# Designs tried in a protein design run: peptides against a protein of PDB entry 3C2G. Part 63

Target 1, 209 residues: chain A of PDB entry 3C2G
Amino acid sequence: IRTFDLLGLLLHDSDAIDGFVRSDGVGAITTVVQYPNNDLIRAGCKLLLQVSDAKALAKTPLENILPFLLRLIEIHPDDEVIYSGTGFLSNVVAHKQHVKDIAIRSNAIFLLHTIISKYPRLDELTDAPKRNRVCEIICNCLRTLNNFLMMWIPTPNGETKTAGPNEKQQVCKFIEIDILKKLMSCLSCEGMDTPGLLELRSTILRSFI

## One batch from the design tools (peptide; made by RFdiffusion4, then SolubleMPNN)

Design b2_p16_2_s2 (from b2_p16_2, 8 letters changed)
Fold by OpenDDE base, seed 2:
Structure b2_p16_2_s2 (fold): chain B 209 residues (1-209), chain A 16 residues (1-16)
Amino acid sequence: as target 1 above (209 residues)
Amino acid sequence: SEALEIIELLSQRAPV
């Protein structure tokens, strides 16, 4: 716990973060969070989130890391773990086709749908810190979904990946009215990645035209 | 239709 907090303080610049990632820091964190200590798991996942936008991650093999993290999020109903884990996922899949493919093969789409579905509507949450955390989690999930959908949008250069039948079925769940209501609720929250959520909304709308 | 309901929902202006 204290070690991860100290690391979080030391990793205050991009060069230090890249150095940590190059030294297999992500692998080290994933090893440590295998211990059944909730505080350690929370601190480790938070540290993963802090390094999740590092340039060095583009060269880091995530084949073992992503499936483990997705399983961790699945089995731990802790909002802080889910927040950090979905935030990590959202950042690492951004602009990285190979990482998107690993996530999809690791059942990320279904997991993200499950996470969004388990939370109540934001208007039913009276506690502001809880409401904000739930909104952030849903936003992370929806941003990740947008990153997946972007793979299947025709590019001017004619190379479009076709979603497999299983992927299509999983993505279709995100057009359920209850999920879309949560998207709209997140767009009303302050401090959210509104541009990313607006892009997702636009992508979904275009699917009906 | 469900499709129309979805379009209407998503076309709502987010409160700024």
Scores: peptide ipSAE 0.287, ipTM 0.828, DockQ to the pose 0.048
Fold by OpenDDE base, seed 5:
Structure b2_p16_2_s2 (fold): chain B 209 residues (1-209), chain A 16 residues (1-16)
Amino acid sequence: as target 1 above (209 residues)
Amino acid sequence: SEALEIIELLSQRAPV
């Protein structure tokens, strides 16, 4: 815990973060959070979120890291772990086709659906901090989904990956009315990544066209 | 149809 807090204090600039990632800092965190300590897991996942936009991650092998993180999010009902983990996932898949492929093969689409489905409607949450955290988690999940959907949109100059039958079935779950209502509720929350949610809404609408 | 319901729901301007 104290070590991760200290590391978080040292990682204030992009060069320090990149240096940490190049030194296998992400692998070190994932090794440490294998110990069954909730506070350690929270601190480790928070640190992962802090380094999740590092340029050095493009050169970091994530084949072992992503499946582990996805399993961690699956088994821990802790909103802070889920927030940090889904935030990490959303950032690392952005603009990285190989990372998207690893995440999808690791059942990320189904997991993200499960996460969104387990939370109540935002209008049922009276506690503003809890409501905001739940909204942030749902936003992370939906933004990640949008990044996956973008792989299957034909680009004029690129090899279009077609969604396999399994991926298509998993994505169809996100078109459930209850999931879409949660998307619309998140769009009504102030201070959220509204542009990312609007992009997803647009992507879904275009799929019916 | 379910598709029309989805389109209608998503076409609602979120009060931004």
Scores: peptide ipSAE 0.284, ipTM 0.827, DockQ to the pose 0.048
Fold by OpenDDE base, seed 4:
Structure b2_p16_2_s2 (fold): chain B 209 residues (1-209), chain A 16 residues (1-16)
Amino acid sequence: as target 1 above (209 residues)
Amino acid sequence: SEALEIIELLSQRAPV
């Protein structure tokens, strides 16, 4: 049993997960997955996904961890790594402004566009497991984008960050017709985060009203 | 226009 697979089997409750994260478990994973072993990288990214919604992550510095993970996803042409990494990203940016800022500065928006663009249309995938995995990856990317867009939507309290010119340029790539077709295809997939995708669709539509 | 095509696409009922 691989070390990360064993750790994943031991992390069955929120307290254990929080304990692992408080003990710099995320930093430990990122230190180990820097070695050129595909199986180790897959297992490490899967473990990251398993702890990605931990409450303790709100207190964990991600300034070095998140750029490293984004680079790993960029250079590693593996659906399992991309699935786990984009899943981690989508969860860690949720409701955490400082993490969103790190991700955006680390070119996350452009990377997510690149990831979505490299995959074929879901209707062209005949293998159901492959199609489902690709759909999940696209959903992770689009959910992350929605989390970024929420920063720029006026709240009742009047605190809105204005997107910088670089962020605006990167976000415009998600208005490409091929990306939007993939959004619509993901909305038709069973078991997907349909509410999150519907929110993104609504946010995009509001930009044209 | 490209904008109209986008609006029409996004306004489609997602096949549930």
Scores: peptide ipSAE 0.293, ipTM 0.832, DockQ to the pose 0.047
Fold by OpenDDE base, seed 3:
Order: sequence, then structure tokens, then C-alpha cells
Structure b2_p16_2_s2 (fold): chain B 209 residues (1-209), chain A 16 residues (1-16)
Amino acid sequence: as target 1 above (209 residues)
Amino acid sequence: SEALEIIELLSQRAPV
């Protein structure tokens, strides 16, 4: 715990973060969080989120890391772990086709649907900090979904592939009216990634044209 | 259709 806190303080600039990632820092974190301690898992996932946009991650193998993280999110009902883990996922899949494929094969679409479905409607949450955290989690999940959908929708200059039967089933379940109502509700939350949510809305609308 | 319902929902200016 103290070590991760200290690392978080030292990793305050992009060069330090890239240096940590190049030294297999992500692998080191995932090794440490194998120990079943909730505080350690929270601290480790938070540190993963802090390095999740590092340029050095483009050269980091994620074949073992992503399935582990997805399993960690699945088995821990902790909102802080889920927030950090879904944040990490949304950042690492961005602009990386091979990482998207690993996530999809690791049942990420279904897991993200399950996460969103777990939480009540935002209008039922009276506690503002909790409501905001839930909205952030939903936004992370929806941003990740957008990155997946963009692979299967024809774009003038984009790579388009056909979704397999499993992916089609998972996507069809995800794009249900209750999930989309939560998308619309998140657009009213202050300080959220409104651009990312608007991109998903646009992507879905284009899929029906 | 479900598709039409989705389009109508997502085309709303105000959140649901």
C-alpha cells in the first residue's frame, strides 16, 4: 500500500510514467495484486489507471494482463476497483486493434454490460459522490463499448470487420433500451466525459442507417 | 420496432 502511494507520487510526469511502463511496471502491479488484500488491490488498480494512457503501453504485451484485470473486476464488487479497472480498460483499448481483440475474447462486452446493469438509475442515487462515481464507471464502460462498435461499423477511412456470432450476441444484449437510458442519464452529469458519450450515441445511430 | 425506439431515444435532446 505505502509503496503504491509513493509510486503514485513519483509518477507525476509523463516521462516517469513511461519509464515505469518500459520497466514492466504494469506486470509488477498485476503480480502484487495477486495477493488477496482489498486495500492492496484498490491501490494497485488506481496505479494502473494512472499509467493507462502511457505511450509505452503500445509496446507492452497485454495478453495476460487484460484477462487478469477483467477477472479482478468481475469478482470484486468494490466501486473503486471497478472504476480504476474500467478506466484502465477504456484507455488501453483506444487506438489498439490487437488490445480490443484480446478484451473481446476475454468476454469484456458481457462483463461491461453486467457492470452497468448492476447499478441503479442515477436519479435514484441521492448521495452526490456515489452518483458521480457510478456515472464515471458507466461512462468508462460505454466508452469501451464505443471503441468496439467502431470496428464493425463501416467508415470511409476505417478498418471494418464482421463481428463473429459471439460478439453479435453480446453487442445485441448491450444495446438494449435500459442501457441506452443510462447513457442518456449520464449526459446530464456534470464533469463527465460528455464527448465520449456523444461519440457512442453517434456511433449507435450510424449503425442503424 | 426496437430499432426505431432506440433511434428515437438517442435522438432526444434531454436525458431520460
Scores: peptide ipSAE 0.289, ipTM 0.836, DockQ to the pose 0.050

Design b2_p16_2_s3 (from b2_p16_2, 8 letters changed)
Fold by OpenDDE base, seed 1:
Structure b2_p16_2_s3 (fold): chain B 209 residues (1-209), chain A 16 residues (1-16)
Amino acid sequence: as target 1 above (209 residues)
Amino acid sequence: SEALEILKLLSQLAPV
């Protein structure tokens, strides 16, 4: 735990972060968080989030890392783990088609739906820190989903990746009334990525209407 | 560098 905190302090700039990632720091974290210690898992996932926007991740093989992280999020009902893990996922899939493909093959769409579905309505959360954390988690999930859906929207050149029947079935769950209500609730929260949520709304409309 | 080496060593330890 203290080692992750120290690492987090040392990784204060982009060059240090890139150096850590190039040295397989992400793989090292994922190995350490295999221990059944909740505090260690929290600290490790927080450090993953801290390095998740590193440029060096574009050259890092994530074929083993992403399935492991998705499984970790699935089995740990901890908001801090889920926040950090979904934040990591959202950042690493950005602008990386091969990473999106790994995530989708690893059942990320279904997992994201499950995560959103398990949380209560934001209006039922009276504790502001808890409400904000839940909103951030939902936003991370929805931002990731938007990045997936965008792959199946035709480009101006008429080229589009065809979603398989399984992926289509999975993404159709995001037009459920409960999910749409949660999307709308997140739009009303202060400090949220409102532009990203509006983009997702537009993407959903273009995909299903 | 040193902190990463420590992290890698910790990853090799048996679950305590």
Scores: peptide ipSAE 0.067, ipTM 0.639, DockQ to the pose 0.017; fails the geometry check
Fold by OpenDDE base, seed 2:
Structure b2_p16_2_s3 (fold): chain B 209 residues (1-209), chain A 16 residues (1-16)
Amino acid sequence: as target 1 above (209 residues)
Amino acid sequence: SEALEILKLLSQLAPV
């Protein structure tokens, strides 16, 4: 725990973060969070989130890291772990086709749907900190979904990937009325990435309508 | 960094 706090303080700029990632810092964190200590897992996942937008991650093998993180999120009902893990996932898949492919093969789409489905409607949450955290989690999941859906939208200047039958079945779950209601609820939350959520809405419309 | 070396050592040891 203390080591993660120290690392969090040292990793205050992009160059420091890139240096940490190039030194296999992500692999080191994922090794430490394998221990069954909830506070350690929370601190490690928070640090993963902090470095998740590093440019050096484009050159980091994630074949072992992503499946592990997805499993960690699946088995830990902790909102802080889920928040940090889904945030990490959202950032690392951005603009990286090979990472998107690893995530999809590792059942990320189904997991994201499961996460969103398990949380109550935001209007049922009276505790403001809890409501905000749940909204952030749902937004992380939905942002990740947007990154996946964008692969299958025809672009005038690029080759389009076609979703496989299994991928199609999984992504169709995100047009369920419950999921769409949760998307709309997130759009009503203050301090959220409203432009990103509106982009997802547009992507859904282009993909399914 | 020293912090990264400590993290690597902790990865080899049970959490204290």
Scores: peptide ipSAE 0.058, ipTM 0.651, DockQ to the pose 0.018
Fold by OpenDDE base, seed 5:
Structure b2_p16_2_s3 (fold): chain B 209 residues (1-209), chain A 16 residues (1-16)
Amino acid sequence: as target 1 above (209 residues)
Amino acid sequence: SEALEILKLLSQLAPV
């Protein structure tokens, strides 16, 4: 735990973060958080989030890391783990087709739906810190979904990756009325990525209508 | 239709 906190303090610049990632730092964290300690898991996932935008991740093999992380956030009812894990997922899939493919085959779409579905509507949350954290989690999930949906939108050059029938069925769950209501509720939260939510709206319209 | 309801909800996703 203290080691992860110390590492988090040392990894304050992009070069340090990239150096850590190139040295298999993500694999090291993933190995350590296999120990069933909630505080350790929280600290490890927080550190993963901190390094999740590193350029070096494009060259890091994530075939073993992503399935493990997805399983971790599936089984932990901890908002801090879910926040950090979904944040990591959102960042690592961005602009990385290979990583998107790993996530999708590792059941990420279904997991994201499950995560959004388990939380109440934001208007039902009276505690502002809790409401904001839940909103951030939902936004992380929706941003990740947007990144997946964009793969299946025709490009001007006619190159389109086609979603498999299973993938299509999974993404259709995100146009359910309850999911859309939760998306709407996220717009009422301060400091949220409103542009990202609007982008998702556009992506949904292009994908499903 | 469910599609019209979805469209209405999506239309409400305006910048707040």
Scores: peptide ipSAE 0.024, ipTM 0.477, DockQ to the pose 0.051
Fold by OpenDDE base, seed 4:
Structure b2_p16_2_s3 (fold): chain B 209 residues (1-209), chain A 16 residues (1-16)
Amino acid sequence: as target 1 above (209 residues)
Amino acid sequence: SEALEILKLLSQLAPV
């Protein structure tokens, strides 16, 4: 715990973050959070989120790390773990096709749907901090989904993959009315990445219409 | 950093 707090205080700039990642810092965190300690897991996932946009992650093998993190998010009903873990996922899949493939093979699409589905509507949350955290989690899930859907939309650069039958079935769950209502609720939240959510809306429409 | 070294040592003690 204290080590993660100290690391979080030292990793203030991109060079320090890249240095940590090049030194297998992500692997070290994922190994340490295997201890059955909730505070340690929270601190480790928070540190993962802090380094999740590092350029050095493009050279980091995530074949073991990403499935482990997805399993961690699946088994821990902790909003802080889920927030940090989904934030990490959304950042690491961005612009990295091989990482998207690992995530999809590791059942990420289904997990993201499960996460969104378990939370109540934002208007039912009277506690503002809780409501904001839930909104952020849903946005992380939806941003990750956008990154997956973009692989199956024809781009000028020709790198279009065909979604397999299983991926199609999993993605179809995101057009459920309750999921769409949660997306729309997130668009109304102050301080959210409204452009990113509008991009997702556009991507969903292009994928299903 | 010293913190990274400590983290690496802890990772060696964690279950695989």
Scores: peptide ipSAE 0.058, ipTM 0.672, DockQ to the pose 0.018

Design b2_p16_2_s4 (from b2_p16_2, 8 letters changed)
Fold by OpenDDE base, seed 2:
Parts: sequence; C-alpha cells; structure tokens
Structure b2_p16_2_s4 (fold): chain B 209 residues (1-209), chain A 16 residues (1-16)
Amino acid sequence: as target 1 above (209 residues)
Amino acid sequence: SEAIEILKLLSQTAPV
C-alpha cells in the first residue's frame, strides 16, 4: 500500500510513467494485486489508472494483464477498484486495435454491461461523492464501449471490421432502455467527459439506427 | 421501440 502511494507520487510526469511501464511496472502491480487484500487491490488499481495513458503501453504485452484486470473488476464489488479498473481499460484500449481485440475476447463488453446495470440511477444517489464516482464508472464503461463500436464504423476508405455475431449480440445490450437512460443521466452530470459521451451517442446512433 | 425513441431524443439533445 505505502509503496504504491509512494510510487504514485514519484510518477508525476509522462517520462517517469513511461519509465515505469517500460520496466514492467504494470506486470509488477498485477502481481501484487493477486493478494486478497482490498486495500492493496485498491492502491494497485489506482496506480494502474495513473499509468494507463502511458505511451509505453503500446509496446507492453497486455495478453495476460488485461484478462486478469477484467476478472478483478468482475469479482470485486468495490467502487474504487471498479473505477480504477474501468478507467485503465478505457485508456489502454484507446487507439490500440490489438488491445481492443484482447478486451473483447476477454468478454469486456459483457462485463461493461454488467457494471453499468448493477448501479442505481444517478438521480437515486443523494450522496454527491458516491453519485460522482458512480457516474465516473459508467462514463469509463461507456467510453470503452465507444472505442469498441468505433471499430465497426466504416472508414472513409470503405474498410470496416465486421463485428462477429457474438460481439454484435453483446453490443445490442447497450441499446437496452436502462443502459440508454444511464447514458442520458451521465450527459446531465456536471464535470463529466461530455464530449466523449456525445461521441458515444453519435456512435450508437450510427451503429443501431 | 422505447429504445429507438430514446435514441431519437438523444440525437435531438443539444450539447449541455
């Protein structure tokens, strides 16, 4: 725990973060968070989130890391773990087709649906910190979904990846009324990634209408 | 479907 907090303080710039990632820092964190200690898992996932936008991750093999993190998010009901883990997922899949493919094969689409579905309506959350955290989690999930959906939008060159039948079935879950209501609720939240949510809205419209 | 109606509403919603 204290070590992760200290590392988090030392990783204050992009060069330090890239250096950590190049030194297999992500693998090191994932090794440590295998211990069944919630505080350790929280701290490790927070550190993962902190390094999740590192350029060095493009050269980091995530074939073992990403399935492990997805499983961790699946089994932990902890909002802090889910926040950090979904944030990590959202960042690492961005602009990385290979990582998107790993995530999808690891059932990420279904997991994201499960995460969104388990949380109450944002209007039912009276505690502002809790509401904001839940909103952030949902936004992370939705941003990740956008990154997946974008794979199946035709490029100007007419090339598009076709979603497999399983992926299509999983993605169809996001046009369920309750999921769409969650998107709408997030769009009304102040301080959220409104541009990203608007992009998702546009992506959903293009994908399903 | 209700989902399509919501998507239509989303399409009409101005950026907040």
Scores: peptide ipSAE 0.034, ipTM 0.647, DockQ to the pose 0.051
Fold by OpenDDE base, seed 4:
Structure b2_p16_2_s4 (fold): chain B 209 residues (1-209), chain A 16 residues (1-16)
Amino acid sequence: as target 1 above (209 residues)
Amino acid sequence: SEAIEILKLLSQTAPV
């Protein structure tokens, strides 16, 4: 726990973060969070989030890390773990096709739907810190979904992947009324990544209309 | 479907 907090304080610049990632820091965190200690898991996932945009992650094998993290998020009810883990996922899949493929094969789309579905509507949350955290989690899930959907939209270069039948079925769940209502609620939240949510809105409209 | 109506609303509404 204290070690992760100290590491988080030291990892304040991109070079330090890249150095940590090159030294298999992500693998080290995932090894440590295998111990059933909630505080350790929280601290480890928070540190993962902090390094999740590192350039060095493009060279880091994630074949074992991502399935583990996805399972951790699946089984852990802790909002802080879910926030950090979904934040990590959303950042690591960005602009990295191979990472997207690993995540999708690891049932990430279904997991994201499950996460969004389990939280109440934001308007039902009276506690502002809880509401904000839930909004952030939903935003992380939706941003990750956007990154997946973008693979199936034709690029100006004519490169497009076709979603498999299972992938199509999974992404179709995001046009469920309750999911769309949660997206709208997030768009109305102050201090959120509104540009990213608007991009997702556009991507959904292009994918399903 | 109600989902289509929400998608239409999403297309028409500016982010608040």
Scores: peptide ipSAE 0.030, ipTM 0.649, DockQ to the pose 0.050
Fold by OpenDDE base, seed 3:
Structure b2_p16_2_s4 (fold): chain B 209 residues (1-209), chain A 16 residues (1-16)
Amino acid sequence: as target 1 above (209 residues)
Amino acid sequence: SEAIEILKLLSQTAPV
């Protein structure tokens, strides 16, 4: 009952989302999804996605939450879990250097590459709902990758970090021909985050050319 | 070499 009331408040009041996050709502969800129930895991990851753009997340410690979510995505071969989890990851790393560092340390780059690599080409998917979901997952992964690559591009007025040897090796996998072909395929999909994919295209060109 | 050619193509193509 209380969980449904909270869900109702999150759906109708944007201030309730920030209140939920400030009350360790993200930690509460991650505790609940430790129960081995697929429906509960799906619902919890979906709720994480719904709160993933909350302003209050800038003050939320993610040191334990983010590695747990990455592990959950790794071991749970469910498109809905992967969609929600990669969407959450993409949103929480945006504009937060410390969260990017946690994600990279937690092997996020390799995981994202693995996710993109396991899905078939979009042109091989005849079922439109499945094709669209796969495209969304790949877009989430690629948007997250863009956020990582941007840290290592020299800017006149920005703090630039040098990627370590391991990060460099992992990032170089995204210039593989099969990954680039999947990026091109996503750029041809209707209703996707086209601006984000165009930004990644620009970032790849600046990073590797 | 092939990756560079795909990157060149990406630089020239507009999204559909």
Scores: peptide ipSAE 0.028, ipTM 0.628, DockQ to the pose 0.052
Fold by OpenDDE base, seed 5:
Structure b2_p16_2_s4 (fold): chain B 209 residues (1-209), chain A 16 residues (1-16)
Amino acid sequence: as target 1 above (209 residues)
Amino acid sequence: SEAIEILKLLSQTAPV
């Protein structure tokens, strides 16, 4: 735990973060968080989030890391683990097709749906810190979904990746009324990534209408 | 479906 806190303090600039990632720091964290300690898992996932936008991740093999993290998020009811893990997922899939493919093969779309579905409506949450954390989690999930959906939208050059039948079925769950209501609720939250949510809204409309 | 109606509303709603 203290080691991850110290590492988080040392990883304060992009060069340090990239150096850590190039040294298999992400693999090291994922190895340590295999120990069944909730505080250790929280600290490790928080550190993963801190390094999740590192440029060096584009060269890091994530074939073993992503399935492990997705499983970790699936089995832990902890909002802090889910926040950090979904934040990591959202950042690592951004602009990296090979990482998107690993995530999708690892059932990420279904997991994201499950995560969004388990939380109450934001208007039912009276505690502002809890509401904000839940909103951030949902936003992380929705941003990740946007990154997946964008692969299947035709580009001006006529090239498009065709979603497989399983991916299409999984994505169709995000047009369920409950999911759409949660998206609308997130758009009404202050201090959120409203531009990202608006982008997702546009992507959903282009994908399903 | 109710989902289609929500999507229509989303299409008509100005950026918040």
Scores: peptide ipSAE 0.029, ipTM 0.643, DockQ to the pose 0.049

Design b2_p16_3_s1 (from b2_p16_3, 9 letters changed)
Fold by OpenDDE base, seed 3:
Structure b2_p16_3_s1 (fold): chain B 209 residues (1-209), chain A 16 residues (1-16)
Amino acid sequence: as target 1 above (209 residues)
Amino acid sequence: SESRERNAKLREEIAK
């Protein structure tokens, strides 16, 4: 745990981060967090988030890393782990079709729905730090989902991929009434990507129903 | 300034 803390202090510039990633630092972290220690897992996921936008990550194979992280988020109830993990996911899938495919095959869409479903409405959270963290998690989920949906939106030349029946069904779950109520409760949250939320809803209604 | 602060924090952590 101390090692991760010290490493986090050292990785404070883009060159150091890229060097770490090029040295398979992401793989190293994912190996370490397989040890069943909650503090270690939290620290490792936080470090993953910190390096999730590194340029060198484009050259890092994620075929084994991403499924593991998704499983970790699925089974770990810690908000900090979920925040870091969904943040990592949202960053690595951005503008990377092959990474999106890996995530989707690893049941990421369903996981995102599960994460949103587990939290109460924001107006039911009286603790401001907790409410803000939950809002950030939901934003990470929505950003990730929007990035997935872009794969199935027709391009100007008429070319598009078609979502499979399972993916379509999972996407449609995000417009169920209970989910919508939770998402609407986020609109008043400071820092919420309101345009992104509205875009998500519009995209689902237009392209998936 | 931010770099100096980070370096100071690192030194503190190492000293523990």
Scores: peptide ipSAE 0.000, ipTM 0.383, DockQ to the pose 0.057
Fold by OpenDDE base, seed 1:
Structure b2_p16_3_s1 (fold): chain B 209 residues (1-209), chain A 16 residues (1-16)
Amino acid sequence: as target 1 above (209 residues)
Amino acid sequence: SESRERNAKLREEIAK
């Protein structure tokens, strides 16, 4: 735990972060967080989030790392772990088709739905720190989903990938009334990525209407 | 190989 904290303090610049990633730092973290220590898992996931936008990740194989992380956030009922994990996911899939494919094959769409479904509506949360954290988690999920959906939107003059029937079905679950209410509640929260949520709405409409 | 060794050391440090 202290080591992760120290590493987090040392990784203040992009060059140091890239150096860490090039040295298989992500793999090192994933090796450590396999131990059943909640504090260690939390610290490790936080560190993953800190390095999740590193340029060096483009050259890092994530075939083993990403499924592991997805499983970790699936089984670990901790807001901080879920926040860090979904944040990591949202960043690493951005602009990386191969990473999106890995995530989707690892049932990430369903997981995102599960995460959102487990949290109460934001208006039911009176504790501001908790509400803000939940809002951030939902935003991470939505940003990730948006990145997936954009892959299936036809481009002018180009071939596009088509979502499989299972993926379409999983995406359709996000238009359930309970999910929609939760998403709409996020729009009223200060600091929310409202543009991102609106973009997701537009993307869903373009993808399935 | 050097990267793997550094990673192994890092894992050891984190495990302490």
Scores: peptide ipSAE 0.007, ipTM 0.466, DockQ to the pose 0.035
Fold by OpenDDE base, seed 4:
Parts: C-alpha cells; structure tokens; sequence
Structure b2_p16_3_s1 (fold): chain B 209 residues (1-209), chain A 16 residues (1-16)
C-alpha cells in the first residue's frame, strides 16, 4: 500500500509514467493486487487509473491484464475499485481496436451493465460524495460502451465490424426499463457526461434495436 | 406485458 502511494506521488510526469509502463509497471500492479487485501487493491487500481492514458500502453500487451482487472471489478463491491477500474478501462480502450476486442471477449459489456444495475438512481443518493462517485462510475461505463459501439458503426470509408449476436444482446440490455430509468435520472445530475449518455441512447436506438 | 409497454413509452420519450 505504501509503495503504491509512493509511486503515485512520483508519477506526476508523463515521461516517468511512460517509463513505469515500459518497465511492465502495469503487470507489476496486477500481480500485487492478487493479494486479498482491500486497501492494497484500492491503491493498486488507483495507480492503474493514474497511468491509464500513458502512450506506452499502446505497446503493452493487455491480454492477461485486462481480463484480470475486469474480474477484479466484478467481484469487489467497492466504489473506489470500481471507479478506478472503469476509469482505466475507458482510457485504455479509447482509440485502440485491439484493446476493445480483448475487453469485449472478456465480457466487458455485460460487466458495465452489471455495474450500473448495482447502483441506485442518482437522485436517490442524498450523500453528495457518494452521488458524485457513482456519477463518475456511470460516466466511465458510458464512455467505455460508446467506444465499443463505435466499432460497429459504418465509417465513410466503408470499414465496419459486425457485432456478434451475444454482443448485440448485451448491448440491448442497456435499453431495459430499469436501466433506462437510471440513465435518465442522470441527465439532471451535475457532472454527468450528458453528451455521452445521449450518444449511447442514439446509437442503441438506431443501430441495435 | 406491462414492462414491455413501459419500455416502449420510455424509448419513445428518449427518441424525442
């Protein structure tokens, strides 16, 4: 825990972050967070989030790392772990087709749905810090999902992938009534990624139903 | 089902 905190203090420079990532720092974190210590897991995931936009990640194999992280998020009912993990996920899948594929194969779409399903409506949360954290988590989920959906939207250049039947089914779960109510409740919340939510809505309604 | 009808109405509202 102290080591991760120290590393977090040292990694304020982009070059230092890239150096850490090039030295398999992400793999090192994932190894350490395998220990059943909640504080260690929180600290490790937070550090992952801090380095999640590093340029060096483009050269880092994520085939073993990403499935592990997704499983970690799935089994840990911890807002801080979920926040950091979904933040990491949203950043690493951005503009990286290969990483998107790994995430999708690792059941990421269903996981995002599960995460949103576990939280109450934002308007039901009276504690402002809790509400803000949940809002951020939902935004991370939406950004990630939108990045996935973009793969299946035809580009002007004619390049398009086809979503498999399982992926399509998982995407359609986001238009279930209970999920939609939760997402709609977010529109009035300060700090919500409203454009992301609207993009998700439009994409699902036009391309997946 | 009542759920399907509610879902349809919500989709219509979202599509506006």
Amino acid sequence: as target 1 above (209 residues)
Amino acid sequence: SESRERNAKLREEIAK
Scores: peptide ipSAE 0.000, ipTM 0.371, DockQ to the pose 0.017
Fold by OpenDDE base, seed 2:
Structure b2_p16_3_s1 (fold): chain B 209 residues (1-209), chain A 16 residues (1-16)
Amino acid sequence: as target 1 above (209 residues)
Amino acid sequence: SESRERNAKLREEIAK
């Protein structure tokens, strides 16, 4: 735990972060967070988040890391773990098709839906720190989902992949009335990624209905 | 179809 905290303090420079990633730092963290210690898991996931936008990650195999992280998020009822994990996911899938594919085949879309479904409406949360954390989690989920959906939107000059039947089914869960009501309830919340929510809405309506 | 009606209702809910 203390080691991860120290690393977090030291990894404030982009070059240092890249160096850590090049030395298989992400793999090291994922190995450590396999221990059943909540504080260790929190610290490790937070460190993952801190390095999640590193340039060196483009050269890091994530085939084993992402499925593990997704499972960790699925089974660990901890807002800090979910925040860090979804943050990591959102950053690593950004502009990386192969990483998106790994996440999607690892049931990431359904997991994002599950996460959003489990949290209460933001307007029902009176505790500001809790509300803010939940808001951040939802924003991470939306950003990730939007990144996935963009793969299936035709671009003027690009070959567009077609979403498979399973992916379409998973995406369609986000247009269920209950989940939409929950997402719409977030629009009035301070700090909510309104553009991300509107983008999700637009994309689903345009391409998946 | 039931699906079209659901989609129409969803669009209406989103437009509100």
Scores: peptide ipSAE 0.000, ipTM 0.389, DockQ to the pose 0.017

